# Peptides against a protein of PDB entry 3C66: the designs that were tried, part 43

Target 1, 189 residues: chain A of PDB entry 3C66
Amino acid sequence: KSWANLFEKNDFFFRYKFYLEITAYTRGSDEQHLKWSGLVESKVRLLVMKLEVLAGIKIAHPFTKPFESSYCCPTEDDYEMIQDKYGSHKTETALNALKLVTDENKEEESIKDAPKAYLSTMYIGLDFNIENKKEKVDIHIPCTEFVNLCRSFNEDYGDHKVFNLALRFVKGYDLPDEVFDENEKRPSK

## One batch from the design tools (peptide; made by RFdiffusion4, then SolubleMPNN)

Design b2_p13_4_s4 (from b2_p13_4, 4 letters changed)
Fold by OpenDDE base, seed 4:
Structure b2_p13_4_s4 (fold): chain B 189 residues (1-189), chain A 13 residues (1-13)
Amino acid sequence: as target 1 above (189 residues)
Amino acid sequence: ELEIVPERIVAKL
């Protein structure tokens, strides 16, 4: 299938057994997040290229639309919790303890001026080459290189109190709820 | 079984 067909949500999150999630986190302003997430997103293609050349990876296909969310994030502990719990269906329910910012509530006085954590998540669908008898595929190098590339772009992005970047390998059945429509059922294990 | 490592990379450089 052409890359163009991978931009349709409905097929993408059911097509692969495995996904790499790339999440840019910002605890700060929306402007800070826009710059940070925009940078990360601009580099995803480089990560894809590095993944595709790994002997164990048959396909690495990016979903081009980011998933955006934001939470009221009063404390650094809340920010760490977001980073720990986000990106897996198994753990994402813990985020219910935080106030999700929505279009409906963003103008509320308690939310409008509250400290926020912004999240932008990109997905890469992965297909592995089983024939290569590789019991283990190490994606550490390309992922670390990607993180370093993003973090080193500006000295400000080294501030872990504000800017964070995480990559998570996730099975299709453990994708966050955000990737599915209300009428869609998540893949079973 | 295919093992993918690491499952999570958080850049705390």
Scores: peptide ipSAE 0.207, ipTM 0.832, DockQ to the pose 0.736
Fold by OpenDDE base, seed 2:
Structure b2_p13_4_s4 (fold): chain B 189 residues (1-189), chain A 13 residues (1-13)
Amino acid sequence: as target 1 above (189 residues)
Amino acid sequence: ELEIVPERIVAKL
């Protein structure tokens, strides 16, 4: 079976118990976000390579397509809230306080010219070599190196008011709703 | 139980 079939959405978010989410945030223009997210996405393969060589990681499998979303984001506090609450089913309901930008509403006068936060999220499915019940896997080093790599690429990406990058370790049952189709049931614990 | 460290990295570097 071709590797291509493993990158199909159909079972990716059900195949693994654990995921690493990589989210590029931009509070600015769509053009700024396109450049920033494109850079981050281009480096994900390097993170995968670094994860695969960790003794506790059996598989690190990237999902090939980013998930895109944008919100009306009038304040810096709203932008901090997005970064805090996004990426977990437990907390994502807090984002309902913000206006999600959709194809249906993007031309509304209250949305069209409003300040926006853009999000692009990449997912890596993880399988672990659990030999002992008390094994710890430290992903801090490869994740920090990845963040530094992305942020150091251009001086503009040092502006945390505009550009942010977060990595979140998430269990399959706590994945955001965006990864599931309307007819798909969320994985159970 | 599998412990993954860190659970979240926010790039406020």
Scores: peptide ipSAE 0.169, ipTM 0.819, DockQ to the pose 0.788
Fold by OpenDDE base, seed 3:
Structure b2_p13_4_s4 (fold): chain B 189 residues (1-189), chain A 13 residues (1-13)
Amino acid sequence: as target 1 above (189 residues)
Amino acid sequence: ELEIVPERIVAKL
């Protein structure tokens, strides 16, 4: 059995207390997003390798599948709001002000031709070496190197009006609702 | 207490 088959989806988001979220954003075409998100996803393994060598990190395990969503995004302000509010259960309710694109509504005239923001999110489960009561783990360097690697791949990815990339450290109880099935209960604090 | 820095990295580089 490949290591990939041992991580049942249902256990991954309950296994760790901490997660790193990697979200690729695209305000443009689905083709633009496919290229951008595919690039980001292809580099996640390099970030994992850089995280694993940090003294405070015991384990960094990527979830193998991205989470995909898209919203009608008429304005740049809406796009900034998505980037600010997405990725945390505490703030994701603000996204209800935008129209989520679904398989059921994607063919509606008001949605089909509307400007869209596409999101692709990868998750890394983290376990820490907590030997001392106060430990500081700085993930800034590996995360910044990862962002620079992705952004430098193509000059077009320097356009922040279209392409964005964010990394967020999140506690298991504050994961977005999208990671849980309908029958699953969110982890408590 | 575990402190992770930074909590969020937005690539506005």
Scores: peptide ipSAE 0.211, ipTM 0.832, DockQ to the pose 0.788
Fold by OpenDDE base, seed 5:
Structure b2_p13_4_s4 (fold): chain B 189 residues (1-189), chain A 13 residues (1-13)
Amino acid sequence: as target 1 above (189 residues)
Amino acid sequence: ELEIVPERIVAKL
């Protein structure tokens, strides 16, 4: 059974206490983002495989669909802010200072031709083998290998002004609002 | 307490 058949959206973001977020960022064209995000997404299964074999990780389950968003991104500082603030409920409110591109507004003249940052985010639900209260799980190696794999695929992806890739470990109660439907209550601590 | 490291990996390679 494909992972797609195992997880409905509504259950996935309540099933785990911990998540790994993988976000592909592009400050450029939609075409550039499509290529970049598509590459990243195509490699997520390899990251999952590497996470699953870590002694401290019991389960690593990918959510099968990316979350996609885009913002008007006039400056490089705005792009850095997006990368800093996105992916956590604690910080995502800072993104309200930027214009979110929607299907309703994308054809507006002020938005249509504006510089944009595109985001595609994949989620991995994590369950840990916690035997002792003081366990450290280091995910640096598999995550770094994943980033290197994606970045090395094409020389163009080395341009950090355009293409970025971030992995964030997030607790379920701190997931971005995008993963929940309007009627869903965010998980408690 | 479970410590996951790093909590954030940003490829600034």
Scores: peptide ipSAE 0.213, ipTM 0.831, DockQ to the pose 0.784; fails the geometry check

Design b2_p13_5_s1 (from b2_p13_5, 5 letters changed)
Fold by OpenDDE base, seed 2:
Structure b2_p13_5_s1 (fold): chain B 189 residues (1-189), chain A 13 residues (1-13)
Amino acid sequence: as target 1 above (189 residues)
Amino acid sequence: EVEFTFTELKKVD
């Protein structure tokens, strides 16, 4: 199996039991989000490298393409809700209460100039080395270092009203619907 | 046996 093939969608979201989701949130302008998400995305390779050297992790493979979405987000409470509910199939239905921005509706008067929350999500597939190991694996350390690296890049990124970053450990059967095609069946437990 | 600790991180600086 070529490592290069993992950068295509193919079976990436069926190959692993566990995934790490890295989501950059921006409640602001598209330009602000491009800068923030671009920074986060540029650092994902460093996180992968730090994960791979952990004794309990056999493989950490990134999916190279981000998943992009945006919602009309008129209030701070809506922004908090997005950050709470996004990234899990169990909770993502709550997002249906918000207006998803699409190419078809982005020019509508009620949407065009509305406050928006932008989301960019990167995925890392994880394979753990359970056999012949008597160790505790804590990914909190590399994840915290990653967040600190991103947040420290610019003082503006300290404004949590605008910029947020979440890392979520998710089982394959609980991945968001966005990662699957319409003709694909969600992995079972 | 291996123990894995996974913590979801939100709004961390």
Scores: peptide ipSAE 0.034, ipTM 0.612, DockQ to the pose 0.575
Fold by OpenDDE base, seed 4:
Structure b2_p13_5_s1 (fold): chain B 189 residues (1-189), chain A 13 residues (1-13)
Amino acid sequence: as target 1 above (189 residues)
Amino acid sequence: EVEFTFTELKKVD
């Protein structure tokens, strides 16, 4: 199958044992998030290219659809909590303490004008070419370069109170629930 | 800021 065929959901979240999650966070306006997340998303292909050339990585395939969510985020502590807990099935239940913004509730008076954290998450499926279990692949360099590229694009993106970017390595069985349809069973360990 | 959860990978769970 061509690389382009992998941009459809299909079995993407079942195909790989490991995934890299790229999440752009914004605690601010929708406009701010649109600009920030749009920038991050536009650079994901560059990260993929850098990952693909690593000797220990056989495949780095992006899922092209971003996953969008937003939460009522009244405090900085809430924003930190979101960044800490999001992106893992093990920890995502902690987000239930916050109000998820939905199409059904977004017009409610208590939500409409509330401070919000916006999240846009991209996924890269990873297959490794490691001959023995003791070998390691360090993706820190390409990931750091990616973060620096995004952060340096605009001076405003240096404000960590508003804009954040996290890269999380996760196993398939620990992917967030949002990547699966209701009729899909998450991968087992 | 903590930008990464895990950066070192190995062919093991």
Scores: peptide ipSAE 0.036, ipTM 0.611, DockQ to the pose 0.073; fails the geometry check
Fold by OpenDDE base, seed 5:
Structure b2_p13_5_s1 (fold): chain B 189 residues (1-189), chain A 13 residues (1-13)
Amino acid sequence: as target 1 above (189 residues)
Amino acid sequence: EVEFTFTELKKVD
């Protein structure tokens, strides 16, 4: 069975204590984002493979579907703020200062032609080995290799004003609200 | 008590 069929959405975001969030950011066109996020998404399996072989990682399971969002992003400072605040329940409320693009408002003149930041986020659930000793798991190497792999695909992706990629290690109770349905209770600490 | 240390990355690029 492919790992893609192992988990329903409902169980996935409650199953693990730890998650790795992979977010592709694009401040530009929808077309630019489609290419960038599509590339990132296509490489996630390679990252999973690299994570699985780390001694401290027992399981690395990707969620199969990306989460998509976009914001009106008039300035570079706004874009930096999005990258800083997104991906954690603790900080995501700061994004309320920006206009979220929705199906209901996307055709409004003030939104339709406005500069936008697009976000696509993939999640990897992590289970760690338990040993009777202090253990250090450094995911920096595989994550850096992943970023380099994505960035090296096209010279245009070197433009950090447009294209960005973040990998955030988060605890289950600090996952963004987007991963839960309205009727779901957030995991406790 | 077992202590684990993990590398946390907010931005890797």
Scores: peptide ipSAE 0.026, ipTM 0.588, DockQ to the pose 0.383
Fold by OpenDDE base, seed 3:
Structure b2_p13_5_s1 (fold): chain B 189 residues (1-189), chain A 13 residues (1-13)
Amino acid sequence: as target 1 above (189 residues)
Amino acid sequence: EVEFTFTELKKVD
């Protein structure tokens, strides 16, 4: 990674107090995931536009690169666990119970033929207008519309056993470890 | 402080 890339990443994940994580999950083939995640990623700009028009949101900035990971996922329960635990520093340690697929191990016989869950995560940094101490911002509507837009693209994406989409509102101090460099200190509360 | 409808939103579908 270039210094510029590290700086850009580091600056982004320290710039905001709040983030929206958009994760496309696929328990199936890599081809299925490429299509699904590619679709989701292509629609993120539309979500940003819908967030920006909310009165309480000053800025909604997408991080341009997805974070990608895959796990051996032998059961549906494992797939549910991934969806439950991923996306938060406080819960992500539970993922250590699963085998992470890496470039080093992907050719191992026990891994290459195993069922897998693929994850692609996009991040949106959020800055809010704090005019009054008790501003209530509801991002439920634009987020729901976004999910519906993605799911409606192809009938196959209605199969929740294979394709899932989650949007997580996360504070900067609770971002997953994947967004930080090994030499970078996590934001404090 | 800013109040949110969802303090921690995970799934919207």
Scores: peptide ipSAE 0.029, ipTM 0.609, DockQ to the pose 0.519

Design b2_p13_5_s2 (from b2_p13_5, 6 letters changed)
Fold by OpenDDE base, seed 3:
Structure b2_p13_5_s2 (fold): chain B 189 residues (1-189), chain A 13 residues (1-13)
Amino acid sequence: as target 1 above (189 residues)
Amino acid sequence: EVEFTFTRLVKTD
């Protein structure tokens, strides 16, 4: 990684107090995931546009690069666990129960032929307008519309056993470890 | 205090 890339990443994940995580999940082939995640990623700009028009949102900035990971996922329960635990520092340690697929181990016989869950995660940094003591910003509607948009693109994407899409609102101090460099200190509360 | 309403969306369509 170049210094510029590290700086860009570091700046982004320290810049905001709040983030929206968009994760495309696929329990299937890498080809299936490439199509699914590519579709989701291509629509993120539309979600950003919908977020920006909300009165309480000052800024919605997408991070341009997805974070990608894959796990050996032998059961549907494992797949549900991944979707439940991923995306939060406080819960992500549960993923250690699964075998992470890496460049070093992907050719191992027990891994290369195993069922896998693929993850691609996009991040949106959020800055809110604080004008009054009591403000309510509801991002549920634009997020739901986004999910529906992605799922409706192809009938196959309605199969929740294979394709899933999650949006998670996360505070900066609870971002997954993947977004930080090994030499970086996690933001405090 | 500022209140933010959000829902984590998982497996929705």
Scores: peptide ipSAE 0.033, ipTM 0.611, DockQ to the pose 0.661
Fold by OpenDDE base, seed 4:
Structure b2_p13_5_s2 (fold): chain B 189 residues (1-189), chain A 13 residues (1-13)
Amino acid sequence: as target 1 above (189 residues)
Amino acid sequence: EVEFTFTRLVKTD
């Protein structure tokens, strides 16, 4: 199937019951993150192709734009916390303990030169084939292959202290707040 | 109904 007709943001995050989040994490420089996230983003199409051929998946539709964020990340524990808590509305409030870097504060002395974690998140909307019987769909294999593909591309990307990649399966009502505009109401359960 | 066996993948060792 061709997904050339990409959904607009307003349609995309309300269209599906399920989403796959792909987040590239970098605790390092902006340059490091640009290279890492760029690589991950360039490979998302391959993951989509692998998902689409699964019998239980009717549609795997990527959202076109990554969501970008960065946090002041002074410790490795903070970096682990970001990776644990990000990507779910249920847990994202824990990130409030960290300083979100914004256009308004990025030039502040306490933020400008601080260690940072950078995040780039891609989304894939998922629609499933509902057949007469309850089916189990395992997306672990294609997701693992994707992670391995990205991490094996360069030896540096094997350093989990700097570069990380997470894939999270989430329900529409549990999408992070960042995917919705202030005037939008998140989907209900 | 479809049941998913995958929830999250973060690291590959």
Scores: peptide ipSAE 0.032, ipTM 0.612, DockQ to the pose 0.732; fails the geometry check
Fold by OpenDDE base, seed 1:
Structure b2_p13_5_s2 (fold): chain B 189 residues (1-189), chain A 13 residues (1-13)
Amino acid sequence: as target 1 above (189 residues)
Amino acid sequence: EVEFTFTRLVKTD
């Protein structure tokens, strides 16, 4: 609860050089996604705690509001593409090949009943200790444990055709456009 | 520069 009060969107995505993106994917119903994403979001605090105890991590701060999006996703290949391309400014333009579902178009007959992929993304800003030039920070273990924790909650989440969970390490200059307002300048490399 | 050991995780190990 303290995190929600500590961080406003205003400068969160400019504060850190590095971010961890946590994205829950669902190719199915909105109800399925709400359950899956809700579970993932509820466990993010546990991941933060595990990251904070790593010697190389000075700060791990979550942005508590999820980013939501959905696409028309007629094929499994489209679903794989979404998972591959989403979460990086470098690659997100590939998603323009898919129809983004918006409040303006969601009631169109071609969209309303179409198969959809739903995305919910949480962000963690990371600040590292620079004590040694050769310092290595391994976040693989806590991230893997987090994925296992989420997927083990329900056997249904083992169906990778429907439910997926991705963690992506991203530099601030490569954050998706969704995190910035129209008048904000993307951080430079 | 600090080096980071991380691979993108999509599936359960």
Scores: peptide ipSAE 0.033, ipTM 0.611, DockQ to the pose 0.660
Fold by OpenDDE base, seed 5:
Structure b2_p13_5_s2 (fold): chain B 189 residues (1-189), chain A 13 residues (1-13)
Amino acid sequence: as target 1 above (189 residues)
Amino acid sequence: EVEFTFTRLVKTD
């Protein structure tokens, strides 16, 4: 059974207490982002495999579809802010200071030619083995290896002014609003 | 309450 058949979309973001968010950032062209995000997405399965073999991880299930967003990003500081604030419900409201690019506004002259930051986010649901009251699961190694794998694919991806990749560990109740439908209630703590 | 210590953010420096 393909991973896609294991979860109805509606249950994925409620099924796990913990998620790993993988976000590919591009401050540049749509074409640049497509290449970068596509590469990152293509490697997510390798990360899942590395996570699954960790003793503290019972299950690592990827969500099959990326979440796409883009913002007008006139400055490097704005780009840093996006990377800092995105991926958590607690902090994502800061992104309201930036203009979200939508299908409705993308043709506006002020948006069309503006510098943009593109975001593609993949989610991995995590279930941990709780043997002891205090378990330290170090996901740093597989995550770092994943980042290095993606960054090393092309020399251009070493340009942090354009291409960035972040992995964020997030609790289910702190998932970004984008993962929930308008009628869905956010998971409780 | 099970305390998990996870590396929260791997920012590529």
Scores: peptide ipSAE 0.031, ipTM 0.649, DockQ to the pose 0.530

Design b2_p13_5_s3 (from b2_p13_5, 7 letters changed)
Fold by OpenDDE base, seed 5:
Structure b2_p13_5_s3 (fold): chain B 189 residues (1-189), chain A 13 residues (1-13)
Amino acid sequence: as target 1 above (189 residues)
Amino acid sequence: EVEFTFTELRKQY
């Protein structure tokens, strides 16, 4: 990872116990993904605003840049597997069964023209209020509103075979490996 | 105790 990326990250992925992961999935062209992920990314600030007004949420801080990845995805079942397994350290090893597209291999003939799943993931660090023992924090409402907002933007995004959007609540120790530098130790439980 | 409600949301519309 570049120094610029490290500087941009700071200690963001160590700062919070809880994170909300927002992943835009596209099984299609890179152009399709660019539009879809760009839309999702553009709306994250609205989700943050909705989270911040919840009484049980002390802080909702978005990480500024998405994490990008792509896999060779020959089947719909593979696409479902990616959506199921991605976003958690506990499960992400299952993705090793698929070919990760990298800058080093993207020009290989077997990869270049293969069906792909594209992923763009945004992170929101969460800090909760613990003082009011009677408070209930329900993030389903703002999350559902966010999904509806993104999906309703274009009718094409209704095709779940191509476009998907997932929001995952994750503990810091269970963040995907992609968020950490090689020299960084994963947070403990 | 503060109650937190959350889940993974996918393909919601």
Scores: peptide ipSAE 0.034, ipTM 0.626, DockQ to the pose 0.631
Fold by OpenDDE base, seed 3:
Structure b2_p13_5_s3 (fold): chain B 189 residues (1-189), chain A 13 residues (1-13)
Amino acid sequence: as target 1 above (189 residues)
Amino acid sequence: EVEFTFTELRKQY
């Protein structure tokens, strides 16, 4: 079945028990982020293909649209904190210490010219072949290859002070709040 | 239960 029929947000984040989050981080300009996140996004299909061929993976289904956010990020420590805390419901509350950039506040003088961290997150829903309780599925290899592919595309992307890329394996109940509508109940454990 | 050895990949260059 073509992936195209499953790209609706409405049930994607309830359909799978497990997700792979791919987050491109940029502490710099919006233009820098657009280039970086665009590159990462363009390579996600290659990662999916590599995941699908693993014996333990039944389905690897990408969500087509990235989730985008940006924060005022005055220090490198703030940038590290964002990378540490983002991507899990358990830890994302720590981001409340930072100023989220919104359409409502982006033109404020204190925000407009402030240093920013930009985030673009892609999601892959994962279904596993559980028939053999002893099968360890290691997705480290394809994920590492993906990161290397993205980072090696341009020498500028080797600057970890500006550009970062993280892949996180998360359970559905621990997905960030951004993936759910206000009227949707988070999946239970 | 499938045991996953991969949880997070960060800051690999």
Scores: peptide ipSAE 0.037, ipTM 0.683, DockQ to the pose 0.714
Fold by OpenDDE base, seed 2:
Structure b2_p13_5_s3 (fold): chain B 189 residues (1-189), chain A 13 residues (1-13)
Amino acid sequence: as target 1 above (189 residues)
Amino acid sequence: EVEFTFTELRKQY
C-alpha cells in the first residue's frame, strides 16, 4: 500500500518537506525532446539509488510521472530565462512573459511553427536523518554523476543551445503550481 | 530545517 501511494499524485507533494526536481530542457523539435527527456527519465532510478545510500537521507521516493510543458521560445535569452525561473513558485511567474503551448492553442499559426522550449520534470521526495540542525547533507556527488551519465550518452547532448538538464532542491511550499490541482492548497512554510 | 551544500545544478556538463 505504501509503495502504491508513490504512484498516486494525491498526497505526494504534501508528504515531504523537501524535493529534488530534475528537469530536462530542449529548445528544438518534439522528437529531440522525446529522446532527451526519455533518457533522463530512464536514469532517475539510478539517482534515487545513489541518494538512498547517503547517511543523511532517510528516504528518496520518486514521483513516477513526469510533468510536461512547452513554451514559445523565440530567443536564446528566453531559453535561459526559462531555465532560471522554472521550478520554483517564487520565480515561475516570470514565465508568464512567454506563451505557454497548450492543446487549445498549439495549432494557432503564431504558435505552430514557432521555436519552442520543451520541459519534462521529475520529482523526488526527500526525508532526512538529520537530528542536529547544524548537520549538512551533500548531494552534489550523486547529482553530478547523474548529470554526467545523461550528458555522456550522446555527443549531441553536449549542445547546450538545445539540450539542458537542471537539478533543483526545493522546499514543499516552493514547488511549482503545476504539481497541485486547482482544489489543492499549497503547503505552508 | 535541513541544510544542504548542494542546492542547484545547471549546465554543468
Scores: peptide ipSAE 0.036, ipTM 0.642, DockQ to the pose 0.733; fails the geometry check
Fold by OpenDDE base, seed 1:
Structure b2_p13_5_s3 (fold): chain B 189 residues (1-189), chain A 13 residues (1-13)
Amino acid sequence: as target 1 above (189 residues)
Amino acid sequence: EVEFTFTELRKQY
């Protein structure tokens, strides 16, 4: 099937057993995040190309639309917690300790003026090439190259207090709740 | 089942 056929949300997140999550984090302004996340998103296709040539990977399909969220983030410890806990159903409940910014609350004075962490997440669905009898697939190299490419694009992105980038390998049953609609059942293990 | 040697990459430069 063509990538175009997999761009439907409800199909994409049920299609694969494994996903690679790419999250751009920004603790700063929305303008800073727009530039950073936009850069990361623009490079995802390069990562896909590098993944597809690995002998153990049959298919690497990107979901082309990012997932966006933001939290009130008063401290650096909160920012570290977000980066540690986000991207897995097992751990994402820890984020409930922070105030999620929504369209309904964004104009509240306590939220409007608060420091914020912005998140943009891209997903790649992975299918394996079982025919090669490979017990292990190492995606560390292409992922590291991708991170280095993004980080090195501008010297400002070296400030880890503001800009961060994480790649997480997850199973379909452990995808964050954000990828499913309220009426959709999470894949089982 | 295929195993992966990569699980997570954070704060790399």
Scores: peptide ipSAE 0.039, ipTM 0.673, DockQ to the pose 0.729

